# Peptides against a protein of PDB entry 1IK9: the designs that were tried, part 27

Target 1, 211 residues: chain A of PDB entry 1IK9
Amino acid sequence: MERKISRIHLVSEPSITHFLQVSWEKTLESGFVITLTDGHSAWTGTVSESEISQEADDMAMEKGKYVGELRKALLSGAGPADVYTFNFSKESCYFFFEKNLKDVSFRLGSFNLEKVENPAEVIRELICYCLDTIAENQAKNEHLQKENERLLRDWNDVQGRFEKCVSAKEALETDLYKRFILVLNEKKTKIRSLHNKLLNAAQEREKDIKQ
Target 2, 207 residues: chain A of PDB entry 1IK9 as posed
Amino acid sequence: MERKISRIHLVSEPSITHFLQVSWEKTLESGFVITLTDGHSAWTGTVSESEISQEADDMAMEKGKYVGELRKALLSADVYTFNFSKESAYFFFEKNLKDVSFRLGSFNLEKVENPAEVIRELIAYALDTIAENQAKNEHLQKENERLLRDWNDVQGRFEKAVSAKEALETDLYKRFILVLNEKKTKIRSLHNKLLNAAQEREKDIKQ
Target 3, 195 residues: chain B of PDB entry 1IK9 as posed
Amino acid sequence: MERKISRIHLVSEPSITHFLQVSWEKTLESGFVITLTDGHSAWTGTVSESEISQEADDMAMEKGKYVGELRKALLSVYTFNFSKESAYFFFEKNLKDVSFRLGSFNLEKVENPAEVIRELIAYALDTIAENQAKNEHLQKENERLLRDWNDVQGRFEKAVSAKEALETDLYKRFILVLNEKKTKIRSLHNKLLNA

## One batch from the design tools (peptide; aimed at target 1 L184, target 1 (a further copy) L182)

Design b2_p13_8_s4 (made by RFdiffusion4, then SolubleMPNN; from b2_p13_8, 7 letters changed)
Fold by OpenDDE base, seed 4:
Structure b2_p13_8_s4 (fold): chain B 211 residues (1-211), chain C 211 residues (1-211), chain A 13 residues (1-13)
Amino acid sequence: as target 1 above (211 residues)
Amino acid sequence: as target 1 above (211 residues)
Amino acid sequence: SEEIEKFEKELEE
């Protein structure tokens, strides 16, 4: 089961934050349980897959698109953009919500809720779920933080090894060239010396032939 | 202001999860506000720094140690180890808590609470705080996840560059040595050739003298 | 490459 709790404002009670809980199995399309509370009273209703399909048909909306709107309205919370308006009558237990576009408002859906006899139990369970979610998210946060710190260390270690490798490559190249030049210059000097000796020997032989 | 909400079980109502909220400024030692709720009723009390000091003195406990016990009792929630027992009388609004060790139980502290006239407001605010905390933790988790993915990419990139640098260093060394050996061998061959020419010239001169 | 070519030229010289 999946669950989402959001804050909403009812048109009838704009000063009192309400909480909208939606619970579903795998997909919102398969139906869901909706719970509304003001922190004192609670109201619950079950919305079936057939009701979702019927509402989509009544709206002449494709089911996947309609479910997408339900997801935005019921699970996203009242985002700071008042795109969704929530209405509830405590007398009739009739809940309906509208999508407000710039020039057009239209009803997205409506549900009959039932007043919960023991709202305190629903509220306690809701708070428990919030606290469990906080604990899970905190544990995940701590895990991710430790992993980040590990990855940062590992990055720094490899970066430092890489920089040392670059410097060592440049140093190796420079050292090898210097050593090579020294040895080659020695050989060049020896070649020049031998060539001069050969020239001198040839000149001496020419002198010996000339008596 | 800092705040922590935890689930507790009261000895008087072990089947009903209660919620204990503690709010403080910077340190629990400076005093705190305690709120208890069962999802229907709420009770609040303010605990001053002087009361904390007095309770520590009455217990003959060092203040820092006492505050450490308060932090474990009131902020850690009832950890799965029933180390802390919570007692509350709704009639007297007297809240007290005990530390249970294997062979010794002792009272850690006691507070007079006041019944909140509008518990729904306290409960709504508590749920709002939980939802805000969930949203903040989710945003932080998403941030940490993105950062982890970045750090992993950055690590892989540097690792790949490092491996290429190692291979390039080895290849450079091998290539430079091969080239050097070729040139050196050429110069050695030239030296040998010149030396042989010099020896031949000397032998020819010796023949010319014997002739 | 250029340094190697320069080095090779300096070796012929």
Scores: peptide ipSAE 0.026, ipTM 0.843, DockQ to the pose 0.232
OpenDDE base, seeds 1, 2, 3, 5: peptide ipSAE 0.023, 0.023, 0.024, 0.023; ipTM 0.843, 0.843, 0.842, 0.843; seed 5 fails the geometry check

## One batch from the design tools (peptide; aimed at target 1 I181 L184 N185 I191)

Design b2_p14_1 (made by RFdiffusion4)
Pose (drawn by RFdiffusion4):
Structure b2_p14_1 (pose): chain A 207 residues (1-76, 81-211), chain B 195 residues (1-76, 83-201), chain P 14 residues (1-14)
Amino acid sequence: as target 2 above (207 residues)
Amino acid sequence: as target 3 above (195 residues)
Amino acid sequence: ATEEKLNALTDEAE
């Protein structure tokens, strides 16, 4: 059981703002209840599933395509106009294309006996919605703060692992260098003794 | 300018639900407007910064402590009474085995209730709209942080596993380069023996 | 690459 409460402007009353409340079960296609209120009175109407299928035929439209038009217009490049007569309780709306507009929907609403009850329920629904949302935003705020920390934690764990690797790498190399260079000292020493022995033999060949 | 709309029940009409709307600027301490509505009529009252502090005196409470009680009672066990004939509104606090009048307001019937009701409904719809948008922004940040975390965690796994492969990998190379030095040393020694 | 680096480090230390 879903609903949408939207504000709308009627052509015959651009001064005051009205409110449209549409409620259905699962899908608009199966039918819906529509209520119009100016904050004092309320007018209500119903549209059955069969009435929707018929209206789509009379409009030469694919049924799902027609319901899509109803969703854009009633549940808030597509320009829509709304008219209402308090004298007749007739409510209709048109889609305004280029130089060509057409009747998209028409409802004979009935003035409600208990406007206050309807208005109170509407406000109550809105306040419940505001409430459910805040609870959700709070739940997400906490999850947000948890992740901001869980990242900072691991980020530090990362920097430490890297810094530990660099300290270990240089530490190993330092040891290596010492051993390797000791050997090089022996090589240089042997190499030079050899040279010396070559220069000695060279002197015996020459004298 | 902030506001809170609460659903309440009056003692003289537990059947119907009323709505209490409280509005202010910065803090209740500087005064506030309170509106009561049943969806048909509406009653309003203004409470000045002067009156509030005055009430803090008649009670002998710190203006802060007193405003605190109002926040709990008016912005949502608290009991509410209203007489449509007198327009007098008062509310009490109920503890274990006692109750006491906490405050009152002389409200006045509003001339155009529909206007007030329309503005209240409009505010609620805007609030729903803003809250739904924030739920989206925070939902995406929750996603970005989730991804960013997996990234770094992966970097950590890779980094730690590297630090553990280092000693073994570097030591092999050191053996290789070292064995080259020894060979040279041997050859040199052998040459020296030749001579 | 690591062998070359170790050799370069021993040359510089000398």

Design b2_p14_1_s1 (made by RFdiffusion4, then SolubleMPNN; from b2_p14_1, 8 letters changed)
Fold by OpenDDE base, seed 5:
Parts: structure tokens; C-alpha cells; sequence
Structure b2_p14_1_s1 (fold): chain B 211 residues (1-211), chain C 211 residues (1-211), chain A 14 residues (1-14)
């Protein structure tokens, strides 16, 4: 079961934060349970897949688009842009919400809720879910932090090895060239010496022929 | 202001989860406000630094050790080991808690609470704090996840450059040796040719003298 | 070692 709790403000009670819990199985399209609370009373309603389909048809809206609007309205809470207006009558237990656009406002959906007999149990369970979610998110944060520290160490180790490899490559090239130049110069000196010996031998032979 | 909410079970109502909120400024030693709720009623008590000091003295416990025990009892909730037992009388508004060790149980602390006139406001504020904490922890998780993905990319990039540098070092060494051998063999061939010319010239001169 | 290979090549060049 998936769950989202959001804070909302009702048009009838704009100074009192209400909490809207939505619970669903796998997809919001398959139906959901909504629970509204003011911290004293609670109201709940079950919305079936057939009701969602009927409401989409009544609005002449494609079902996936309608479910997308339901997700934004019911799971986001009142975003900072007052895009969704929530209404609830405690007398009729009728909940409805509107989407406010620049030039047009329209009713997006409506639900009949029932007053919960034991609101304290619903409120306790809601607080338990919040505390469980906090604990799970803290454990995820600690895990991600430890992994970040590991990745940073691994990056520093590879970076240090890379810099050493670059320096070792340059040092190897320089050393090989120095050694090669020494050997090459020795062989050039031997070649020059042998050429001079050949020249001297030719000059001596020319002297021996001239007696 | 720092705050911690924990779930506790009361000895008088072991089947009903209660919530203990502790709020303090900078350090728990400087005093705190505790709020107990069952989701219908709420009770609050203010504990001063002087009361904490007096309770430590009454227990003949060092203040820092006592505050350490308060932190474990009041901020951890009922850990899985039932190390702390919580008691509350709704009639007297007297809250007390015990530390249970293997061979000894002792009263760790006690507070007089007052019933809150508007428990719904306290419960709403508690739920708001839980929702704010969830949102903050989610934002931290998303940030850490993005940073983890960045560090992983950066690691892969440096690792790939390092492997290329290793291969380039080995290739450079191999290429330099091949080039050096070619030049060295050319110079050896020239030296051998010059030695043969010198030997032939010496043999011709010896023939000319014998003639 | 790379050094010993180069030294051997030098000795064989001598």
C-alpha cells in the first residue's frame, strides 16, 4: 500500500491546517482511501476505480489525464501557487476541490466522507506513519552519505594513481631518450674514428706509391 | 529550537501508542518542554535547568551522565529492548519513567504535566513538524543521490583516463625501444662495413710491400 | 626491467 499525507486549507476554515491522507494500492487509478483530519475529528472516504472512471467521463476528461490531476491535487497538498482549492462541509460530510487556472476555475472532484467514530486511532496511526517515514528517510540519508564518502575516497585514490602514471610516463620517455642519445653518440664517435683511420691509411698508401 | 517526537507505551495503557515530544534550546541540559499526546488529549510540562540539576543531585548522579540518560529515555522512544518504562496518570497529570537493567530497575525521572486546553492545535502542529521533517529529509536524499551520481560519473571518467594512460605508457615504451633498435642496428652495420674496409686496405698494403 | 633490457641492447651493441 502506498500513502501520502499532505496539509491542506479548507475554504470554510482557512486558518486551521487540515491533513489529507491518501492511501492506494499500486496505482491511484485503481481506487484510494482518503482521510481528512483537523487533529480532533477525522473523516474517511473510499473511492473505487469505477467512481474515478465515472468522474473522468462526467468531466469529459481522458482517464489518465484525470488521474494525473487527482495526483497533483490530492498528493501534492496546497502547493505555494494555490492551484487547488479544497472545500469540506462537516454537516454534509461532502468534500470537493477545484482547480484554479488564470482565466478559469473548475471543480476537479468530489467525495462523500464518513465521520470516523474513533478519530484518535486514525490520528495515532497517521503520526506513526510520519515517524516511520522519518526513520526510513534518515536511514537512507545515512546510507547515501556513507556511499558519497566512499565514492569520494575512491575518486581521490584513482586521481592520485592517474597523476603518478602521467608523471611516470614522462619520466620514462625522458630516461629512455637520455640513454639512447648516450649509446648513439658512442656509435657516432666509433664511426668517425674508423673514417679517420681509413683516410690515414689511404694517405699512407699514396705516400708509399710516390719512391 | 531542537525537537524530537517519539512513540512510547504507557504501563497503564500498553495497547495505545502515545507520542512524546521533547523541545529544547541548543542543549537538553538547559531545560526542555515535553508534550504527551494520545491523539485526542495532550499534556505539556516545562522542565528547567534547575529542575534537571536538582533531579541529578537527588539521584546522586553526575549532571552530564543524568542528561545522557534523559536523552536516551526521552528522545529514543521505547527502543526494542524495553530499557525504559513510561508511566502517566491522567488524574494527577504525573509522568514518570524507569530504567530497567538486568538486576535493577530505578526511577530515572518524573514530571508534572498540565492538560492542554486545545489538544487539536498541539496535534496539528506535531503533524506539521513531521511533514516538514519528511520534506527536508526528502530534499537531502535527492541532493545526496544527485551528488552520488555525479561522483560515480567523475570516478568512471578518471578511471577511464587512468587505464588509457597505463596503455599509452606501455605503448610509448614499446615504440621507443623499436625505434632505438632500428637506429642502433644501422650504426652497427656502418661500423662493421668500416672495419671490413680497414681490413681490406691493410691486406692490400701488405701485398704491395711483398711485391 | 626496462633498464636491464636497454643495458643488454647496449652491451649487444658494443
Amino acid sequence: as target 1 above (211 residues)
Amino acid sequence: as target 1 above (211 residues)
Amino acid sequence: SEKERLEKLVEEAE
Scores: peptide ipSAE 0.020, ipTM 0.837, DockQ to the pose 0.216
OpenDDE base, seeds 1, 2, 3, 4: peptide ipSAE 0.020, 0.017, 0.018, 0.017; ipTM 0.838, 0.837, 0.837, 0.838

Design b2_p14_1_s2 (made by RFdiffusion4, then SolubleMPNN; from b2_p14_1, 9 letters changed)
Fold by OpenDDE base, seed 2:
Structure b2_p14_1_s2 (fold): chain B 211 residues (1-211), chain C 211 residues (1-211), chain A 14 residues (1-14)
Amino acid sequence: as target 1 above (211 residues)
Amino acid sequence: as target 1 above (211 residues)
Amino acid sequence: SKIKELEKLVEEAE
């Protein structure tokens, strides 16, 4: 089961932060349970897949698009953009929300909620879920932090080896050229010496033939 | 201001999860505000630095060690180890907690709490803090995840360059040796040829003298 | 090894 808790402001009680919990299985499209609380009272309602489909049809909206709007409204809370307005009557237990566009507001959905007999239990469970989520996120953060530190060490190690390899390649090339120049010069000197000996021997022969 | 919310079980109400909030400035040693809630009622108390010092002295415990025990008891909640036992009387508003060692339990601290007139406000604020903490931790997780992906890409890039550098070094060494062997063999052949010409010229001279 | 082989080839040319 997936769950999201959001802060909302009700038009009827804008000074009192309400909390909207939505719980669903796999996808919001399959239906969901909605819970509203003000920290004292709680109200719950179930929205079926059939109701979601009917609401999408009544709105002449494609189901996937409608579910996308529900997800934005119910799971993001009243985002900083004030795009969604929430209304609830404690007397009728009727919850409805609107999408505010620049020129038009339209009702995105409405739910009949039921007052929970033991709101404290719902509130405790909600706080427990928040604390569990915090603990899980902290554990993920610690894991990711350790992984970052590992990756950074590994990067530094390979970078250092790479720099050494580059330098060693340049040094190898330079050293090999120096060594080979020395050897080639030695062989060149030997060739020159042998050539001079041959020239001298030929000159001596020409002198011996001319007596 | 720092804050921690923990789940605790009261000896008097072990079936009802309570939430213990501790709030402090910089260090727990400077004093703290404690808030207890069961999701319906809330109780608050203030513990001064002077009271912490007095309790440490009364326990004949070093202040830093005592604060360390307070931190474990009040900020970790009843950890899975059942090391800390919490007691609260709703009638007397007296909160006390014990450390359970294998052979001895001792009272670690006690606080007089006051019942909050508007517990819903305290509960809403507590839930708001939990939701804010979740959002902050999620943002940190997303950041760390992106950083991990960056570091992994950077590592793969340098690793690939390093492997290419190693291979290029080996190829360079092999190529240079092949080229130099060819040149040296050419020079060696020239030296041998010149030496043979000198030997033949010497043999011809010796023949001409004997003739 | 290859440097030693080259050095040996140079020595054998001496």
Scores: peptide ipSAE 0.025, ipTM 0.842, DockQ to the pose 0.197
OpenDDE base, seeds 1, 3, 4, 5: peptide ipSAE 0.020, 0.020, 0.025, 0.021; ipTM 0.843, 0.841, 0.842, 0.842; seed 1 fails the geometry check

Design b2_p14_1_s3 (made by RFdiffusion4, then SolubleMPNN; from b2_p14_1, 9 letters changed)
Fold by OpenDDE base, seed 4:
Structure b2_p14_1_s3 (fold): chain B 211 residues (1-211), chain C 211 residues (1-211), chain A 14 residues (1-14)
Amino acid sequence: as target 1 above (211 residues)
Amino acid sequence: as target 1 above (211 residues)
Amino acid sequence: DLKEELEKKVKEAE
């Protein structure tokens, strides 16, 4: 079971925050239970998959698009843009909501609710669900924080090894070149020495031929 | 202002979950506002820093230790261990709580509450706070998740660079040695050639002397 | 010695 609680403002009681709870199995399309409360009274209704389909048909809207609008209206809460207007009659228990676009307002859906006999039970259960959700989210936050700290340590460790590897590569290149130059210069000196010996031997032979 | 809402069970109404809200400024020691609700009625009281100090003194408990016990009792919620027992009289509005240890139970504190005239306002505000806390925690979770994904990418990037650096170091060493060997072998060949020329020149001179 | 190690590697490549 999935559940979402949202704050809404009713057109009839704009000064009193209401809470809209929607609960469903897997997808909102399969039907849902809607509960409205003002913190004193509560009203509940069940919306079937067939009713959702009928409302979509009555609106000449594709079902997936309609369910998408229901999701925005009923699960998002009234976001800061009053795109969705909620109406409820406490006398008739008739709940309806409209989508307001700049030049067009239209009814998106309507539900008959029933007044809950024991609203305190609904309110307590709603608060319990909120507290459970807070606890779950807090535990998830603490877990993610610990994971982030772990990943940051692991990153720093690899970064430090990488920097050492770069430095070691440069040091290796420099050291190898220095070593090579030393050995090469010794070989060059030996070549020069041998060339001089050959020149001297040739000069001595030329002297020996000249008696 | 800080706030904590907890589920509690009253000894007088063990079947009905109550909610204990505690609100304070900076530290619980400076005093707090306590609110109790059953989802229908609400009761509120203010506890001053002086009352906290007096209760600590009456208990012959160090204030910091006493505040630590208050924090566990009032802010933790009744954890799965019934270490704290809550009592409330709706008639007298007297709230008291006990700490239960295996062989010793003692009263930890007591407060006079007042019945709230408009409990629906308190309940709505409490639900609003829960929903705000859920939204904040959800946003924090999403942020931490994105940071976690970032850190994982960054780790993989550095790890890949590190592995490339290791391989490049080994390749560099191998390449430099190969190049150096080629040049040195050329010099060695030149040295050997010059030595042979010197030996030949000496042998020719020895032949010329024997002639 | 730095020289001996390099000369050894040169000799091993020969």
Scores: peptide ipSAE 0.016, ipTM 0.839, DockQ to the pose 0.711
OpenDDE base, seeds 1, 2, 3, 5: peptide ipSAE 0.015, 0.015, 0.016, 0.016; ipTM 0.839, 0.839, 0.839, 0.839; seeds 3, 5 fail the geometry check

Design b2_p14_1_s4 (made by RFdiffusion4, then SolubleMPNN; from b2_p14_1, 10 letters changed)
Fold by OpenDDE base, seed 5:
Structure b2_p14_1_s4 (fold): chain B 211 residues (1-211), chain C 211 residues (1-211), chain A 14 residues (1-14)
Amino acid sequence: as target 1 above (211 residues)
Amino acid sequence: as target 1 above (211 residues)
Amino acid sequence: SIKKELEELVEKAE
């Protein structure tokens, strides 16, 4: 089961932060359980897939688009732009919400909730879920931090080896060329010496023929 | 201000998860505010630095060690080992806790709490803190994940460049040796040819003298 | 450069 808790403000009680819990299986489209609390009372309702489909049809909205709007309204909390307005009557247990656009406001959905007999249990469970989520996220953060530190070490090690490889390549090239030049110059000197000996021998032979 | 919320079980109400909030400035040793809630009622007390010092003295415990035990008891929740037992009387508003070791159990501390008049406000603020903590931890997780992905890319890029550098070094060495061997063999062939010409010239000169 | 000197040595060897 997936779950999201959001802070909302009700039009009737704008000074009191309410909490909107939505829980669903796999997809919000398949239906969800909605729970509203003010930290003293709680109200719960179940919204079926058929109700979601009916609300989409009543709005003449494509179901996927409607579910997308439900997700934004119910799972994001009132974003900083007050795009969604929430209404709840404790007397009628009627919950409804509106989308406010620049030129148009419209009702996006409505639900009948039931007052929970033991709100303390619902509130405790909600706090437990928050604490579990904090612990899980903390463990993920610690894991990711350790992995980042590992990756940074591994990067530094490879970078250092790469720089050493570049330097070693340049040093090897320089050393090989120096050694080759030395040996090649020795061979050139030997060739020049042998040529001079041949020239001298030819000159001596020409002198011996001339007596 | 630092803050920690923990789940605890009271000896008097073992079936009901209670929440223990501790808030302090910089160090727990300087004092703290303790809040207990069952999701319906709340109780709060302030513990001063002087009370912490007095409790440490009464226990004949070094203050730093005592604060270390307070941190484990009050900030960790009941760890899986049931090392800490919590007691609270709603009538007396007396909260006390014990440390349970294998051979010895002892009272670690006690506090007088006051019943909160508006528990819903305290509960709402507690839930708000949990939701804020979740959002902050989520943002940290997303940041660390993106950084992890960046570091992995950077590592792969340097690793690939390093492997190319190694291969290029080996190829350079092989190419230089091949070229050098070719040139050296040509020079050796020229030296051998010149030596043979010198030997032939000497043999012809010896024939001309015998003639 | 040592490289250029080696290249000239190779060319004069050819």
Scores: peptide ipSAE 0.028, ipTM 0.841, DockQ to the pose 0.148
OpenDDE base, seeds 1, 2, 3, 4: peptide ipSAE 0.023, 0.017, 0.018, 0.018; ipTM 0.841, 0.840, 0.840, 0.840; seed 1 fails the geometry check

Design b2_p14_2 (made by RFdiffusion4)
Pose (drawn by RFdiffusion4):
Structure b2_p14_2 (pose): chain A 207 residues (1-76, 81-211), chain B 195 residues (1-76, 83-201), chain P 14 residues (1-14)
Amino acid sequence: as target 2 above (207 residues)
Amino acid sequence: as target 3 above (195 residues)
Amino acid sequence: EFFEEDSEEVEEIL
């Protein structure tokens, strides 16, 4: 059981703001209850599933396509106008295309005997919604703060692992360089002794 | 300017639900407006900064402690009473085995309740709209952080596994380069023996 | 790089 409460402007009353409450079960296609309120009175109407299928036929529209129009118009490039007569309780709305507009929906609403009960329930639903949302935003705020920390934690763990690697790398190389260079000292020494020995032979060949 | 709308029950009508709307600027301490509505009529009252502190004196409570009790009682066990004839509104606190009047307000019946009710409903719808948007922004951040975390965690796994492959990998190379030195040393030594 | 340099220096020494 779902519902949407939207505010709307009637052409015959651009001064005051009205409220439209649409409620259904699962889908609009299966039917819906519509209630209009000005904060004092309330007018209600029902639209059955069969009435929706028929209206779609009378409008030369694919049924799902028609329900889509109802969703954009009632559940809040698509321009829609709303009219209501308190004298007749007739409620209709049109889709305004280029130079051509057409009747999209019409409802004969009935004035409600207990407007206050309807208005109180509506406000109550809204307050419950505000409440459910806050609890959710709080749950997400905490999850947000947990992740901000869990990142900072592992980020530090990362920097440490990298810094530990660099310290170990330079440490290993330092030892390597020492050993390698000791050998090089030997090579240089041997190489120079050899040269010396070659120069000595050369001197015996020459004298 | 902030506001809180609470659903309450009056002692003289546990059947019907009323709505209490409290509005203020910065803190209740500087005064506030309280409105009571049953969805048909509405009663309002203004409580000045002067009256509030005055009440803090009659009770001998720090203006802070006193405002604190109001926040708990009015912004949502607290009991509420209202007489439609007198427009007098008062509420009490109920502890174990005792109760006491906590405060009262002389409200006045509003001339255009529908206007008040319409504004209240409008506020709720805006609140629902802002809250749903924030739920989305925080939902995405929760996603970004989830991804960012996996990234770094992956970097950590790769980094630690590198540090553990370093000693073994570098030592092999060192053996290679070192064995070259030795060979040279040997060949030189052999040459010196030639001579 | 250090290993290449060491190879070149050994070549020069030789």

Design b2_p14_2_s1 (made by RFdiffusion4, then SolubleMPNN; from b2_p14_2, 6 letters changed)
Fold by OpenDDE base, seed 2:
Structure b2_p14_2_s1 (fold): chain B 211 residues (1-211), chain C 211 residues (1-211), chain A 14 residues (1-14)
Amino acid sequence: as target 1 above (211 residues)
Amino acid sequence: as target 1 above (211 residues)
Amino acid sequence: SFFEELNKEIEEIE
């Protein structure tokens, strides 16, 4: 089961932060359980897939789009733009929320909640879930940090090898050319010497014929 | 101000998870505020640096070691080994905790707490802090994940360049050697040809003298 | 090594 807790402000109690817990199996579309608390009292309601489908139909909204709006409203809390307004009556236990657009407000959904007999248990479980989530996220952070450090070391090692390879390639080319030039010059000198010997031999032969 | 919330079990209420909040400025050694809650009631106490020092002295423990034990007891919650036992009297508002070793139990510390008049406010603030911490840790996780993906790409890019550099070095060496061998063979052929011409000229000269 | 072979071939030319 997946869960999200968000802080919300009720229109009726704008000074008191409330917490909205939503729990669902796989997708929010399949239905969910909501729990509202003010840190003293708690209220719970269950929303079925059929109710979600009916609400989408009543709104003439495609179900996926409607569930997308539900997710934004119920799982994100009071986002920075006050796009969602939450209302709750403790007397009727009726919870409803509105989407506020520039010139249009509309009810996005409503739930009948039931007052929890033991709110302390719900609150404790909610805090436990928060603490578990913190611990899991911290462990993930530590793991990711260690992986980052590993990847950075591996990058530095390969970079250093690459730089050495580049330098070694340039050095190899330079060294090979130097060595080759030396050998070529030696062979060129031998060729010159042999040509001079041939010229001298030809000149001596021409002298011997001229007596 | 730093804060840690942990879950603990009281000896008097082993079936009810309690939450121990500890808040401090820089170091736990400088003093701290503790808050205990069961999700319905809350109790708070302040511990000064002088009280910590006095408790360390009374225990004949070095202050840094004592604070190290306080940190393990109060900030880690019930660690997996039940090394710390927590006691609280709702009547006296007296909180104390023990360290349990194999053959030795000792009181590690004790606090007089005061019942909070508005526990719901403390509980709401505690939940808010948990939710803020979750959000911060999630943002950090997302950032670290993106950094990991970046570092992995950077590593792959450098690795690919390195492999190309290695292959290019080997290819360069092979190509240069092939070219050098060709040029050397040409020079060797010229030297051989010139030597043969010199030998022929010498043989002709010897024939002319015998004639 | 190829350098050793190249040097040997150079020496055999001499």
Scores: peptide ipSAE 0.021, ipTM 0.841, DockQ to the pose 0.261
OpenDDE base, seeds 1, 3, 4, 5: peptide ipSAE 0.025, 0.020, 0.021, 0.020; ipTM 0.842, 0.840, 0.842, 0.841; seeds 1, 4, 5 fail the geometry check

